# Ledger of designs, part 57: peptides against a protein of PDB entry 4JHK

Target 1, 212 residues: chain A of PDB entry 4JHK
Amino acid sequence: EDYKIQSFDLETQKLLKTALKDPGSVDLEKVSSVIVDQSLKDQVFSREAGRICYTIVQAEAKQTNGSVFRRNLLNRLQQEFKAREETRKRSTQEWVCLVSFICNIFDYLKVNNMPMVALVHPVYDCLFRLAQSDALKNEEEVDCLVLQLHRIGDQLEKMNVQLMDELFNLLRDGFLLQEDLSSMGRLLLLEILEFRAGGWKLSDTAQKYYYS

## One batch from the design tools (peptide; made by RFdiffusion4, then SolubleMPNN)

Design b2_p8_6_s4 (from b2_p8_6, 7 letters changed)
Fold by OpenDDE base, seed 2:
Structure b2_p8_6_s4 (fold): chain B 212 residues (1-212), chain A 8 residues (1-8)
Amino acid sequence: as target 1 above (212 residues)
Amino acid sequence: SISDFLKK
């Protein structure tokens, strides 16, 4: 299986490839750090990173019944999550990359085919932050918010429907009441509102409207 | 377009 790791130097690529096949032979803390660092810079890679992380976790579990990589990964995520407000102030791009990465880890890194419960609140916290007025006015943050909800909204709702209701109350209010939304931002909010209302899928009518 | 967005 091919992984999109061309953005790394050759030595790092080799490290990652080895981690994917023989995780016991590499420093998995270093591997996790490299993956997180790159995910904070490249939102496209964040999606791939989730898949890579899952593969490494499975490989390590199979090889040594260990969980060193996962522990290091989650520890780093916790550090970044705790510093999320500072990250947002420093760089919107890094902030949305962080959110994207956390959401993708939630999506890919399952435990016994179930989402990791420990990630539920951190994910919601990130999404709620993106749903605040100061974030909704930024199209980059709206893009991130709506994208993640499209990807993992149904799973998140199953974990906590109350939080999802509260989140979408904010989104509805933003759509209806916030004056400094961009046209695209408003359209994206409308789409995601309809998406959830339709059971996390688009009706035929909505499909034609948004994709015609 | 929204279509382009969702293809990300």
Scores: peptide ipSAE 0.012, ipTM 0.626, DockQ to the pose 0.205; fails the geometry check
Fold by OpenDDE base, seed 3:
Structure b2_p8_6_s4 (fold): chain B 212 residues (1-212), chain A 8 residues (1-8)
Amino acid sequence: as target 1 above (212 residues)
Amino acid sequence: SISDFLKK
């Protein structure tokens, strides 16, 4: 499989490639740190990072029955999550990258083909934060919120439908009542409301409306 | 467009 790691220097690319195939021969703490650091800077890479992380976890498990990489990854993730409010205050871009990373790890890093239960509440906490009025007025945060719900909303709902109902109550209220939403933000909220209502699928009618 | 957004 090909992985999108062109943004790294050649030495780091070599490190990552080795980690993917022979994780026991590299410093997996360093590998996890590099992946997290880049994911906090590049939201697009964050999705690829999830796939990379999954592959490294599987490779290490197969090779040594170890979990050094996953442990370091999750420890760093927890640290960043705890500091999420400070991150948001410092940089909206870094904040949405953090949310994207957490969501993508949730999406890819599965155990026995099941999501990690420990990540459910952290993911919801991030999405609820994006659903607050002070965040909904920022289109970048709305983009992030809607994108993550498109990617993992159905999985999250299966883990806790009550939290999903509460979240979408906030989104509905935001769509209907929030005065300082951007035009695109309001459109995105409407789309995601319809997306869930359609069973996390886009109906033919909605497809024509939003994408034609 | 929304289509472009979702392709990211």
Scores: peptide ipSAE 0.012, ipTM 0.631, DockQ to the pose 0.186; fails the geometry check
Fold by OpenDDE base, seed 4:
Structure b2_p8_6_s4 (fold): chain B 212 residues (1-212), chain A 8 residues (1-8)
Amino acid sequence: as target 1 above (212 residues)
Amino acid sequence: SISDFLKK
């Protein structure tokens, strides 16, 4: 299986590859730190990071029945989550990368094929933050919000439909009432509203409209 | 195109 780790230097790539195959032979705290650090810089990698993390978790569990990597990963994730407002103020890019990473960890890092319940509220908290008026005016944040909802919205709804309803109330209000949305932002909100309304899929008609 | 967006 190929993993998108070309953004790292060769030494780090080797470290990651070793972690994927033989996690017991590397410093898993360092591995987790490297993954989180890069995920905060590269949203594309944030997506891949979820898959990488899952693989390492499974490999360690299989090899030693250990959970050192997961523990370190989640500890770091919790730290970043707690500091999310400071991150947002410092850098929108890092903020959306953080959200992307958290969402992708939720998506991939499953326990017994189930989402980690502990991540449900943190994920929703991030999405709700992106759904606030001050965030909706920023297209980068709207992009992130809509992208995550496309990726994990159906799973999140299964975990807590009430929160999803509340979230989409905010999105509808943003779409209808907020004056300083970009044209693309408004279009994305409309699309995601229709996406959920259609059972987290697009109708053929909508498909043609949005993907023409 | 929104298609481009979703391919991220």
Scores: peptide ipSAE 0.013, ipTM 0.628, DockQ to the pose 0.181; fails the geometry check
Fold by OpenDDE base, seed 1:
Structure b2_p8_6_s4 (fold): chain B 212 residues (1-212), chain A 8 residues (1-8)
Amino acid sequence: as target 1 above (212 residues)
Amino acid sequence: SISDFLKK
């Protein structure tokens, strides 16, 4: 498989490639740290990172029946999650990268083809934070929120429909009542409201409206 | 456009 790791230096690329093929021969804590660090810088990479992480987890399981990489990865994620408010204050970009990465790990790092239950509440906590009024006024945060809901909303709802209902109550209120939304932000909220109402897909009419 | 956004 081809993985998009060209953003790393050559030494790190070699490290990652080795981890993908022979995880037992590398420092998997170091590998996890490198992946998380880069995912906090590049939201696009965070999607690829999810796939990379899943591959390493599978490779380690097959090679040694171990879970060292996953444990280190989740420990680092927990640390970043705990510090999420400080991250948001420091950099909106890093904050949305963190959310994107956590959501992508939720999407890719499945156990027995099921989402990790331990990640459900952390993911919802991130999305609820993005749904607060102080975040909805920032288009970058709205972009992140709507993007993640498009990617994993249906899976999250299956894990906890009550939390999803509560989240979308906030989004409806934001759409209707918040005055400092950008035009694009308001459009994105409307689209995602319609997206869920349509069973996490767009009707033919809506498809034409939003993608014409 | 929304289409451009979702291509991310």
Scores: peptide ipSAE 0.012, ipTM 0.623, DockQ to the pose 0.189; fails the geometry check

Design b2_p8_7_s2 (from b2_p8_7 with E4V H5F)
Fold by OpenDDE base, seed 5:
Structure b2_p8_7_s2 (fold): chain B 212 residues (1-212), chain A 8 residues (1-8)
Amino acid sequence: as target 1 above (212 residues)
Amino acid sequence: SLPVFPWA
């Protein structure tokens, strides 16, 4: 299996490749830090990072029955999550990268084919923050919110339908009541409302309407 | 599969 790690320098690529095959032979704290750092800079990479993280976790479990990598990864995520408001203040781009990464880890880093329960509330907290009025008027944040809900909304709802209902109440209110939404933002909110209403699926007609 | 979004 090939992983998209060409954005890293050669030394780091070697480190990551080794971690994927022989995690016990590398500094897994360093590996986790490298992956998180890059994911916080590149939202596109965050999805690939999810796959990489899952592979390393599985490899370590098989090799040593250990969980050093996962522990370090989650510790770093927790640190970033706790500082999320400061991150948002500093850089919208970094903030949406953080949200994207957390959501992708939730999506990919399954334990025994189950989502990590510990990430449920952090993910919802991020999405609720994106659903606040000051964020909804920012297209970059709306893009992130809608993207994540497309990716993991159905899984999140299964974990806590009450929180999902509350979240979508905010989105509906934003769509209907917030006057300073951009036209694109309003369109995206409408789309995601329809997406959930359709069982986290989009009809062919709706697909053509929004994305063709 | 993930939806194709019309925005960059």
Scores: peptide ipSAE 0.017, ipTM 0.557, DockQ to the pose 0.025
Fold by OpenDDE base, seed 3:
Structure b2_p8_7_s2 (fold): chain B 212 residues (1-212), chain A 8 residues (1-8)
Amino acid sequence: as target 1 above (212 residues)
Amino acid sequence: SLPVFPWA
C-alpha cells in the first residue's frame, strides 16, 4: 500500500518507509515522535497517521513480537491529551489536530480488530470538550467534532451508548439554543444529529442535500 | 513507566 508522507523530507520519508517494512532496524521512538509532531500540525496527515501507525504496530509485532512503537506513541498521546486545555488556548488549529489524531488512533490502532478500551474515555472527553458552548461557537471546532463523529461515532457508541446519548444531548441543545452558532455550524450539527438518528448512515437524499 | 491512559 502507498502512504502519503510527501510532507516529510526525504530522510524522514526513508525512515518511515523502513519503519513500515522493517521496524526493528530503526529508532521507533524517533518514528513515533515524528508522526505525532506532524499529526499535531496537519489534520489531513492525522488521518493517514492512524493507518501508518497501525501498519508499524503490526510489522513490529510480527517481526519481534515487540511493542516499542505503540508504547512510545501512546505515551506521547497521553502527554498531549493531558495538556489539551493549554493546547486549545494556544491554538485552535493544534487542538483540533490533537482531537483528530486521537480519534484516528482510536479508529486504526485496534487490538484483535477491536478498539483499545483505554482510548474510549479520552476520545469522549475530547468530543465533549468540543460540544461545550465556548467551542460550538468556533466553526473550526464544530467541523472537527462533526468529522470525527462521522468517522468513529458508530464505534464509540458501541463502546458506551450512555456517553454518546449525553454528548448528543449537548449537540441538540447547541443546535437549538446557542445564539452565537454560525449558520454553517448549525447546519453541520443538524446533519450529524440526522446522521446518528439514521443509524450512523447518510441516505442518498441526505447526502445530496448536505454535500452536493 | 506510567500506564497508558491510567484514567480510562
Scores: peptide ipSAE 0.035, ipTM 0.689, DockQ to the pose 0.171
Fold by OpenDDE base, seed 4:
Order: structure tokens, then sequence, then C-alpha cells
Structure b2_p8_7_s2 (fold): chain B 212 residues (1-212), chain A 8 residues (1-8)
């Protein structure tokens, strides 16, 4: 299986490839740090990072029945989550990368084919933060919010429908009442409202309309 | 023994 790790230097690529195949032979703390660091810089990679992390977790479990990588990964994730407001203030880009990474970890890093319950509230907390008025006026944050909801909204709802209802109440309010939304932001909110209303599905016609 | 978020 091919993993998109071209953004790393060759030495790091080798490290990651080895971790994917023989995790016991590498420093898994270093591997987790590298993955998190890059995910905080590159939102596109953060998607791949989820898949990479899952693979490493499975490989380590299979090889040694260990969980060193997962432990280090989640520890770092928790640290970044706790500092999320500071991150947002420092850099919107890093903030949306953090959200994307957390969401992608939720999406891919499953235990017994189930999402990690421990990540449900952190994910919702991030999405609720993106749904606040000060965030909705920023198109980059709206893009992130809508993207994550497209990717994992159905899974999140299954974990906690009440929180999802509350989240979408905020989104509806933002769509209808917030004055400083960009035209694109408003369009994206409308689309995601329709997306959920349609059972987290979008027709081909609607897809072309919103994402032509 | 996994690291857990406080509200988990």
Amino acid sequence: as target 1 above (212 residues)
Amino acid sequence: SLPVFPWA
C-alpha cells in the first residue's frame, strides 16, 4: 500500500516506511512526533496521517502486542488539543490543521472497528469552536468545519446525536443570522445543512452545484 | 492505561 509521505525528506520517509512495516525497529515516539508536526502544517497530509497512524498501530499490535505509538500519538494529540485556543490565536492555518488531524485520527484510528470514544468530545469541541461567530466569519475555518462534517459527520452523529443537533443549531443560526459571513461561507453552511438533512448524502446534482 | 482526555 502506498502512503503519501513525499513531503518529508528521504530519511524521514524511510523512518515512516519502516514504522509501517516493522514498528519495533524504530523510535515510535519520534515517529509520532514527526507525524503530528507535519499534520499541524499540512491539512492535506493530516488526512493521510490518520491512515498512516492506524496502520502503524495495527502493525505494532500485531508485531509485539504493544501500543507505544498510539500512546505517544494520543498524548501529543491531547497536548495540542489543550492548547487549541492558543494555537488558533497564533495561526488560523495551524488551528484548522489541528482540527483536521484530530478529525482524521477519529476517522481512521479505530479500535475493534469502532471509533475511539475518548475522541468524541474533543472532536465535537473543535467543531463547536469552528461554529462560533468569530470563527464562522473566517472562510478558512468554515472550509475546515464543513470538510470535517462531510468526512465524519455521520460517524459523530452516531456517537452523540444530541451534540450534533446542538452543533447544527449553531450552524443554522450562523447561516440565517450572522451578518459578516462571506458569500462562500454562507453557501457552504447551506450545503452542509442540506447534507445532514439528506442523511449525510449529497446528490450528484447538488454536488455539482456547490462544488463546481 | 492509554492516555485519555479528561472528559472521556
Scores: peptide ipSAE 0.035, ipTM 0.692, DockQ to the pose 0.164
Fold by OpenDDE base, seed 2:
Structure b2_p8_7_s2 (fold): chain B 212 residues (1-212), chain A 8 residues (1-8)
Amino acid sequence: as target 1 above (212 residues)
Amino acid sequence: SLPVFPWA
């Protein structure tokens, strides 16, 4: 199976490829660090990173019944999460990359085919932050918010419907009341409101309207 | 061990 790791140098690519096939032969802490670092800079890679992480976790579990990679990954993720407000202030791009990465890890990194409960609140915290007025006025943050809800909203709701209701109350209010939303931002909020209302899917008519 | 995220 091929993974999108062309953005790394050849040595790092080799490291990642080895981790995917023979995780016991590499420094899995280093591997996790490299993946997180790149995910914080490249939102496109973040999606792939989730898949890569899952594969490494499965490979290590199968090979040694170990969880060194997952532990290091989550520890680093916790560090970045703790510093999320500073990250947002420093770079909106890195902030949305962080959110995207956390959401993708939630989406891909399952435990016994179930989402990691420990990630539920961190994910919601990130989404709630994106739903604040100062974030909703930024198209990059709105794009991130809506994208993540499209990807994992249904799963998150199953974990905590109350938080999802609260989140969407904010989004509805933003859509209706916030004056400094861009036209595109308002459109995206409307779309995601309709998306959830439709059971986390859109009708053919709505699909054509929003994505034509 | 799994991390404990700092959520309020």
Scores: peptide ipSAE 0.038, ipTM 0.692, DockQ to the pose 0.133

Design b2_p8_7_s3 (from b2_p8_7, 3 letters changed)
Fold by OpenDDE base, seed 4:
Structure b2_p8_7_s3 (fold): chain B 212 residues (1-212), chain A 8 residues (1-8)
Amino acid sequence: as target 1 above (212 residues)
Amino acid sequence: SLPVYPLA
């Protein structure tokens, strides 16, 4: 397996690689901290982080039946989640990275091959925040929102269809009523509305329309 | 199976 960790220095790369294979031989608190820190800076890595985290969790479980890494990871995640409004005020980039990270953890860090129920509301809370008027006017936030919904929308809906309906009501309202949306933002909202309406799929024609 | 860790 290849993990995209080239953005780290060589020492950290070695640390991560060791954690993936022999988690008992490394400081798993440090590993979790490094992963979270980088995920808050790099949205591309944030996508990989979910897969990396799942692998480490599984490796530790198999090796020692332990959950030190997961505990540290989720503790840090909880801290960041609670501080999300302050993060958003400080840095839009860090905010969207945080959302991306939480969503990717939801996507990859599964229990019995199922999403962790505890992550459902935090994920929705983040997406609802992105769906507010003050966020929809920022294309970076719209990009994040739409990206996450493409990635995990179907899974989230399975967990709570009522929240998904409420979320998409906000998106519809944003699409139709919010005047300060960018043209691209409005296009993205239209696309995601169509995406869900089509069962979280796009037709070939729609795919070409939006992404070709 | 992994235990569910609360986040809320």
Scores: peptide ipSAE 0.025, ipTM 0.630, DockQ to the pose 0.177; fails the geometry check
Fold by OpenDDE base, seed 3:
Structure b2_p8_7_s3 (fold): chain B 212 residues (1-212), chain A 8 residues (1-8)
Amino acid sequence: as target 1 above (212 residues)
Amino acid sequence: SLPVYPLA
């Protein structure tokens, strides 16, 4: 498989490629650090990062039955999660990158093809934060919220339908009642409400309507 | 404030 790591320097690319094939021969703490750092800067990369992380985890498990990479990754993730409010205050862009990264780790870093239970509430907490009034008025945060729900909403609901119902109550209220919601934000909320109502799928007609 | 969860 080809992984999109061209944004890194050649030395780091070599490090990542080696980690993907022979994780026991590299510093996996360093590998986790460079992946997290880049994911916090580039929301697009965070999607690829999830896939990369999964591959490294599987490779290490197969090679040495170890979990050094995953442990370091999750430790760093916990640190960033704890500081999420400060991150949001400092930079909306960094905040949405953090949310994207957490959601993508949830999506890809599975154990026996199941999501890590420990990530369920942190993911919901991030999405609930994005669903608050002060966040819904920010189109960048709405974009992030809707994107993550498109990607992992169905999986997340299976883990806790009650929290998903509560989240979508907030989204409905935001769509209907929040006065300073942008036109695009309102459209995105409407689309995601319809998306869930349709079983986390859009009809071909709806797809053309929203994305033509 | 939102809760903090252990991730590792």
Scores: peptide ipSAE 0.023, ipTM 0.660, DockQ to the pose 0.675
Fold by OpenDDE base, seed 5:
Structure b2_p8_7_s3 (fold): chain B 212 residues (1-212), chain A 8 residues (1-8)
Amino acid sequence: as target 1 above (212 residues)
Amino acid sequence: SLPVYPLA
């Protein structure tokens, strides 16, 4: 498989490739750090990172029955999550990368084919932050919010429907009441409201409305 | 028409 690691230098690529095949032979803390660092810079990579992380976790479990990589990964994620407001203040781009990465880890890093329960509240917290008035006026944050809900909304709702209801109440209110939304932002909110209402699927009618 | 949003 191609894990799209060409953006790293050759030494780091070698490290990652080795981690994927023989995780016991590398410093898995370093590997996790490298993956997180790059994911915080590149939102596109963050999705691939989820797949990479899952592969490493499975490989380590199979090889040594260990979980060193996952522990280090989650510890780093927790650190970044705790500092999320500082990150947002410093850079919207880094903030949305962080949210994207956490959501992608939730999506890909399954344990016994189930989502990690520990990530549910952090994911919701990030999405709720994106649903606040000061974030909804920023198109980049709205893009991130809507993208994540498209990707993992159905899974996340299964974990906690009450929080999802609360989140979408905020989105509805933003759509209806917030005057400083961009036209695109308002359209995206409307679309995601319909998306959930349709069982986390886009109807043919809606597809034509938004994208034709 | 709007550009297709990257949903996946």
Scores: peptide ipSAE 0.013, ipTM 0.563, DockQ to the pose 0.024
Fold by OpenDDE base, seed 2:
Parts: structure tokens; C-alpha cells; sequence
Structure b2_p8_7_s3 (fold): chain B 212 residues (1-212), chain A 8 residues (1-8)
């Protein structure tokens, strides 16, 4: 199985490859740190990171029935989450990478085939932050918001429909009332509103309209 | 045109 880790130096690539196959032979705290650090810099990798993390978790569970990697990963995520406002102020890119990474961990890192309940509120908190007026005017943040909702919206709703309703109330208000949305941002919000209304899928007509 | 997002 191939993982997209070419952005790392060769030594780190070797470390990651070893972690994927023989996690007990490497420093899993270091591995988790490297993955998080890169995920905060590269949104494309942040998606891949979810899959990588899941594989390492499964490998460690199978090898030693341990959870050292997952524990270290989640601890680091919690630290980054707590500092999310500072991150957003420093770099919009790092902020959307953080959101993307947290959402991807939620998506991929299942425990006993179930989402980690502890991630539900952090994910919603991030999405709610992206749904605020100061964020909706930034197309990069809107892109992130809509992308995550396409990926994990259905799963999140199953975990807490009330929060999802509240979130989409904000999105609808932004779509209808916020004057400083870009035209693309408004179209993206319209699309995601319709996406959820259609049961987290688009009709054939809508699919053709938005993605033709 | 709108960007295409992966749905699955």
C-alpha cells in the first residue's frame, strides 16, 4: 500500500514506513509529532494523514494491543485545538490545515468501528468558527468548511443533529444576508445547503448544475 | 465554475 509521504526527507519517510508496518520498533511519539507538524503545513497531506494515522493505530493494536500512537496523536491535536485562534491569526493556511486534519482524523480514525465521541465537539467547534462572519468572507476558509461538510457532514449529523442544525442556520444566514461574501463563496454555501437538504447527496440535476 | 469536491 502506497502512502503519499514524498514531502518528507528520506529519513523521515523511513520512519513513517516503519511505523506503518512495525510500530513497536520506532518512537511513536516522534511519529505522531511529525505527522501533525506536516499536516499543519500541507492541506493535501492532512487528508492523507488521516489514513496514515489509522493504519498506524491498527498496526500497533495488532502488534502489541497498544495505543501509544493514538494517545500521543490526540494529545497533540488537543494542544493545537486549544491554540486554534492563535493559529488562525498567524496563518489562515495553517488554520484550515488544522481543521482539515481534525476532520480527517474524525473520518478515518475509528475505534471499534465507531467515531471517537471526544472529537465530535472539537470538530463542530472548528466548523462553527469557519461559519462566523469574519471567516465566511475568506474564500479559503469557505472552501475548507464546505469540503469538510462534504466529507464528514453526514457522520457528524448522526452524532449530533442539533449542532448540525445550528451550524446550517449560520450558513443559511451567511448565504442570504452577508454582503461581503465572494460570489464563489456564496455559490459554495448554496451548494452545501442543497447537499444537506438532499440527504447529503445531490440530485442528478443539481450535480450537473454545480459540477458540469 | 465551481470547484469539484470529492463526495466519496
Amino acid sequence: as target 1 above (212 residues)
Amino acid sequence: SLPVYPLA
Scores: peptide ipSAE 0.016, ipTM 0.563, DockQ to the pose 0.027

Design b2_p8_8_s1 (from b2_p8_8, 4 letters changed)
Fold by OpenDDE base, seed 4:
Parts: C-alpha cells; structure tokens; sequence
Structure b2_p8_8_s1 (fold): chain B 212 residues (1-212), chain A 8 residues (1-8)
C-alpha cells in the first residue's frame, strides 16, 4: 500500500515506513507527533494521515497488543482540539487542517470496525464552528466544511442525527440569509444541502449541474 | 444552466 508522505524528509519517511511495518522498532510518540505536526500544515496529508494512523494502530495491536501510538495520537489531538479557537485566530489554514485531520481520524481510525464514539462530538464541534457566520464568509472554511461533510457526513449522521439536523439548519440559514458569502461558498452550501437531502449522494441531474 | 463545484 502506498502512502503519500513525500512532504517529509527522507529520514522521517523512513521512520513512518518503519512504523507502518514494525511499530515496535520506533519511537511511537515521535511518530505520532510528526504525523500531527504535518497534518496541521498540509490538508492533503491530513487525509493520508488517517489511513497511516489506522495502519500503525493495527500493526501495533497485532505486534504487541499495545496502543502506545493511539494514546499519544489522541492525546495530541485532544490538545489541538482544545486550542482550536486559538489556532483559527492564528491561521485559517492550520485550523482547516486541524478539522480535516480530526475528521480523517474519525473516518479511518476505527475500533472494531466502528467509529470512535469519543470523536463524534469533537467532529461536530468543529463542523459547527465552520458553520458560524464568521466562518461561512471565508471560502477556505466553507471548502473544508463541505469537504468533510462529503467524506463523513453520512457516518456522523448515523451517530447523531439531531446534531446533523442542527448543523444543516445553520447551513441552510447561511445559504439563504448570509449576504457576505462568496459565490462559490453559496454554491458549495447549496450543493451540500442537496447532497444530504438526497441521502448523502447527488442525483444524476445534480451531478451534471455541479460537475459539468 | 451548469456550474462547477470541485469534487470532494
């Protein structure tokens, strides 16, 4: 399996590759830190990070029945989540990367083939933050919001439909009422509203409308 | 009428 880790230096790439195959031979705290740090800088990697993390977790479990990596990862994730408002103020890009990373961990880091329940509310909290008026006016945040909902919206809804309803009420209001949305932002909101309404898929007509 | 939204 190929993982997109070209953004790291060669030494770090080797570290990650080793962690994927033989987690007991590396410092898993360091590995977790490296993954989180890079995920906060690169949204594309943050998606890969989910898969990487899952693989390392499985490898460690198989090798030693341990969970050192996961514990370190989740501890760091918790720290970043708690500081999310500070991160957002400092850098929209880092904030969007953080959200992406959390969502991707939710998506990929499954326990017994099930999503980690502990991540449900943190994910929703991030998405709700992106759905606030001050965030909806920023196209980068809207992009992130819509992207995550495309990726994990159906899973999240299964975990808590009430929160999803509340979230989409905000998105509807943003689409209808907020005046300082970009044209693309408004289009993205419309698309995601229709996406959910269609059972987390686009109709053939909508597919043609948005992607042709 | 058509538009474009980047794919997820």
Amino acid sequence: as target 1 above (212 residues)
Amino acid sequence: MSSYVPGP
Scores: peptide ipSAE 0.009, ipTM 0.571, DockQ to the pose 0.030
Fold by OpenDDE base, seed 2:
Order: sequence, then C-alpha cells, then structure tokens
Structure b2_p8_8_s1 (fold): chain B 212 residues (1-212), chain A 8 residues (1-8)
Amino acid sequence: as target 1 above (212 residues)
Amino acid sequence: MSSYVPGP
C-alpha cells in the first residue's frame, strides 16, 4: 500500500512510514502533530491524512492495544475546532482545510467499525458554518461544503437526520434566495440538493446534465 | 443551455 506523503521532507516521511508499520517505535504525539499541521495547509493531503490516521490507529491497536495516537489526534483536532472562527478569519484556505480534515477523519477513522459519535456534532457545526450566507458567497467555501456532503453526507444523515434536514433547509434557502452567490456556487448547491433528494446519488437525467 | 459541475 502506498501513501502520498511526498510533500514532507525525507526525515518526516520516514517517521510516518515507521508509524504506519511500527507505531510503538515512534513518538505518536509528534506523528499526530505533523499530520494535523500538514492537513491544515493542504486540502488535498487531508483526505490522505484520514487514511493514514486510520492505518496508524489500527496498527497501534493491534500492536499494543493502545490508543495514544488517536487520543493525541483528537485532542489536537478539538483545539483546532474550538478556534475555527479565528481560523476562518485568518485564512479561508486554512478554514476549508480544517473542515476537510475533520470530515475526512470522520470518514476514515472508524472505531470498532463505527463512526466516532463524538465527531458528529463538530462535523455538522462546520458544515452549518459553511452554509451561512457569509460563507455561501465564497466559492471556495461552497466547494468545500459540497465536496464534504458528497463524501460523507449519507453517513452523517444516518447519524442525525434532523440536523441534515436543517442543513439542507439552509442550502435550499441559499440557492433560492441569496443574490450574491457565484454562478458556480449556485450550480453546486443545486447539484447537492438534487444529490440528497435522489438518495445521495444523481438520477440519470441529472448525471447527464451536470457531468456530460 | 449547458452546465458543468466538477466531480466530487
């Protein structure tokens, strides 16, 4: 199995590779910190980070029945989540990276083959923030919102359908009523509305319309 | 009219 970690220096790559195979031989707090730091800067890496984190968690569980990595990861994630408004003010890119990372952790980091319940509300909180009017006018935030809903929307709905209904009420209102959406943003909202309405899949007609 | 939405 290959992990895309070329963005790191060689020493860090070695650290990560070792963590993936022999987590007990490395400082797992440092490993978690490195992964989070990079995920907050690179949205593309954040998806890979989820997979990497899952692998390390599984490896540590099998090796020592420990959860040091997961604990450190979640602690850092909680810190970043608490500071999300400041992050958004500082950098839209860092903000969408944070959301992407949290969503990818939710998607990949299964414990006992189940989603971590503790991440449900944080994920929804992030998505609700992206669904506010001041965020919907920013195409980068809309891109992030729609991407996450495509990836984990069905899973999130299973965890809390009421919150998903409320979220999509905001998205419908944004699509119909908000005047300062970009053309692409409005198109993305329409697509995701139809995506959920179709049971988190596109109809044949919609598939042809949006992707042909 | 024609429209395109990038894939997820």
Scores: peptide ipSAE 0.009, ipTM 0.578, DockQ to the pose 0.029
Fold by OpenDDE base, seed 1:
Structure b2_p8_8_s1 (fold): chain B 212 residues (1-212), chain A 8 residues (1-8)
Amino acid sequence: as target 1 above (212 residues)
Amino acid sequence: MSSYVPGP
């Protein structure tokens, strides 16, 4: 398998490649830190990071039946999650990278083909934050919110439908009542409302409306 | 009427 890690220096690329093949021979705490650091700066990498993390977890489990990497990864994620409000204040870009990364880890890092329960509330908390009025007026945050719901909304709903209902009540209210949304932001909210209403897919009619 | 929303 080929992983998109060209954004790292050569030494770090070697570290990651070794972790993917022989996780027992590297410092897995360092590996997790490197992946998180880059994911907080590069939203495109955050999706690749999910796949990389999953592969390392599987490799370690197979090699030593260990979970050192996963524990370190989750610990670092928890630290970043706790600091999310300060991150948002400092940089919208870093904030949406954080949300994207947490959501991608939720999407890829499954145990026995099941989502990690420990990530459910952190993911919802991030999405609820993006659904607040002060965030909905920022198109970059709306883009992130809608993207994540497209990717993992159906999975999240299966984990907690009540939270999803509450989240979409906020999105509906934002769509209908908030005056300082951009035109594109309003369209994105409408699209995601219809997306969920259609069972997390678009009908042919809706597909033509939004993407033709 | 048709509109455009960027793909996810």
Scores: peptide ipSAE 0.009, ipTM 0.573, DockQ to the pose 0.030
Fold by OpenDDE base, seed 3:
Structure b2_p8_8_s1 (fold): chain B 212 residues (1-212), chain A 8 residues (1-8)
Amino acid sequence: as target 1 above (212 residues)
Amino acid sequence: MSSYVPGP
C-alpha cells in the first residue's frame, strides 16, 4: 500500500517507510513524534496518519510483539490533550487539528477490532468543548465538530449513548437558541441533528439538500 | 481528565 507522505523530507520519508516495514530497526519514539507534529499542522494529513499509525502498530506487534510505537503515540496525545485549552487559545487551526487527529486515531487504531476505550472520554471531551457557545460561533470549530461526528459518531454512541445524548442536547440548543451562529454553522448543526436522527445516515434527498 | 492507556 502507498501512504501519502510526500510532505516530509526524503530522510523522514525513508524513516516512515522503514517503520512501516521493519519497525524494530528505527526509533519508534521519533517516528511517533514526527507523525504527531505533522498531524497537528495539517488536518488532512491527520486522516492518513491514522492509517499509518495502525499499520505501524500491526507491524511492530507482528515483528516483535511489542507496543513501543503505540505507547509513545498515546503518551504524546495525552500531553497534547492536557494542553488543549492553551492550544485553542493560541491557534484555532491547531486546536481543530488536535481534535481531528485524536478522532482519527480513535477511528483507525483498533484493538482486537474494537475501539480503544481509553480514547472514548478524551474524544467526547473534545467534542463537548466544540459544542460550547464560544466555540459554536466559530465556523472552523463547527466544521470540525460536524466532520468528526460524521466520521465516528456512530462508533462513539455505541461506546457511550448517554454522553452522545448530552452532546446532542447541546447541539440542539445551539441550533435553536444561539444567536451568533454563522448561517453555515447553523446549517451544519441542523444537518448533523438529522444525521443522527436518521441512524447516522443521510437520505438521498438530504444529501442533495446539504451537499449539492 | 481521562488518560491514554495502551490497549491489550
Scores: peptide ipSAE 0.007, ipTM 0.524, DockQ to the pose 0.061

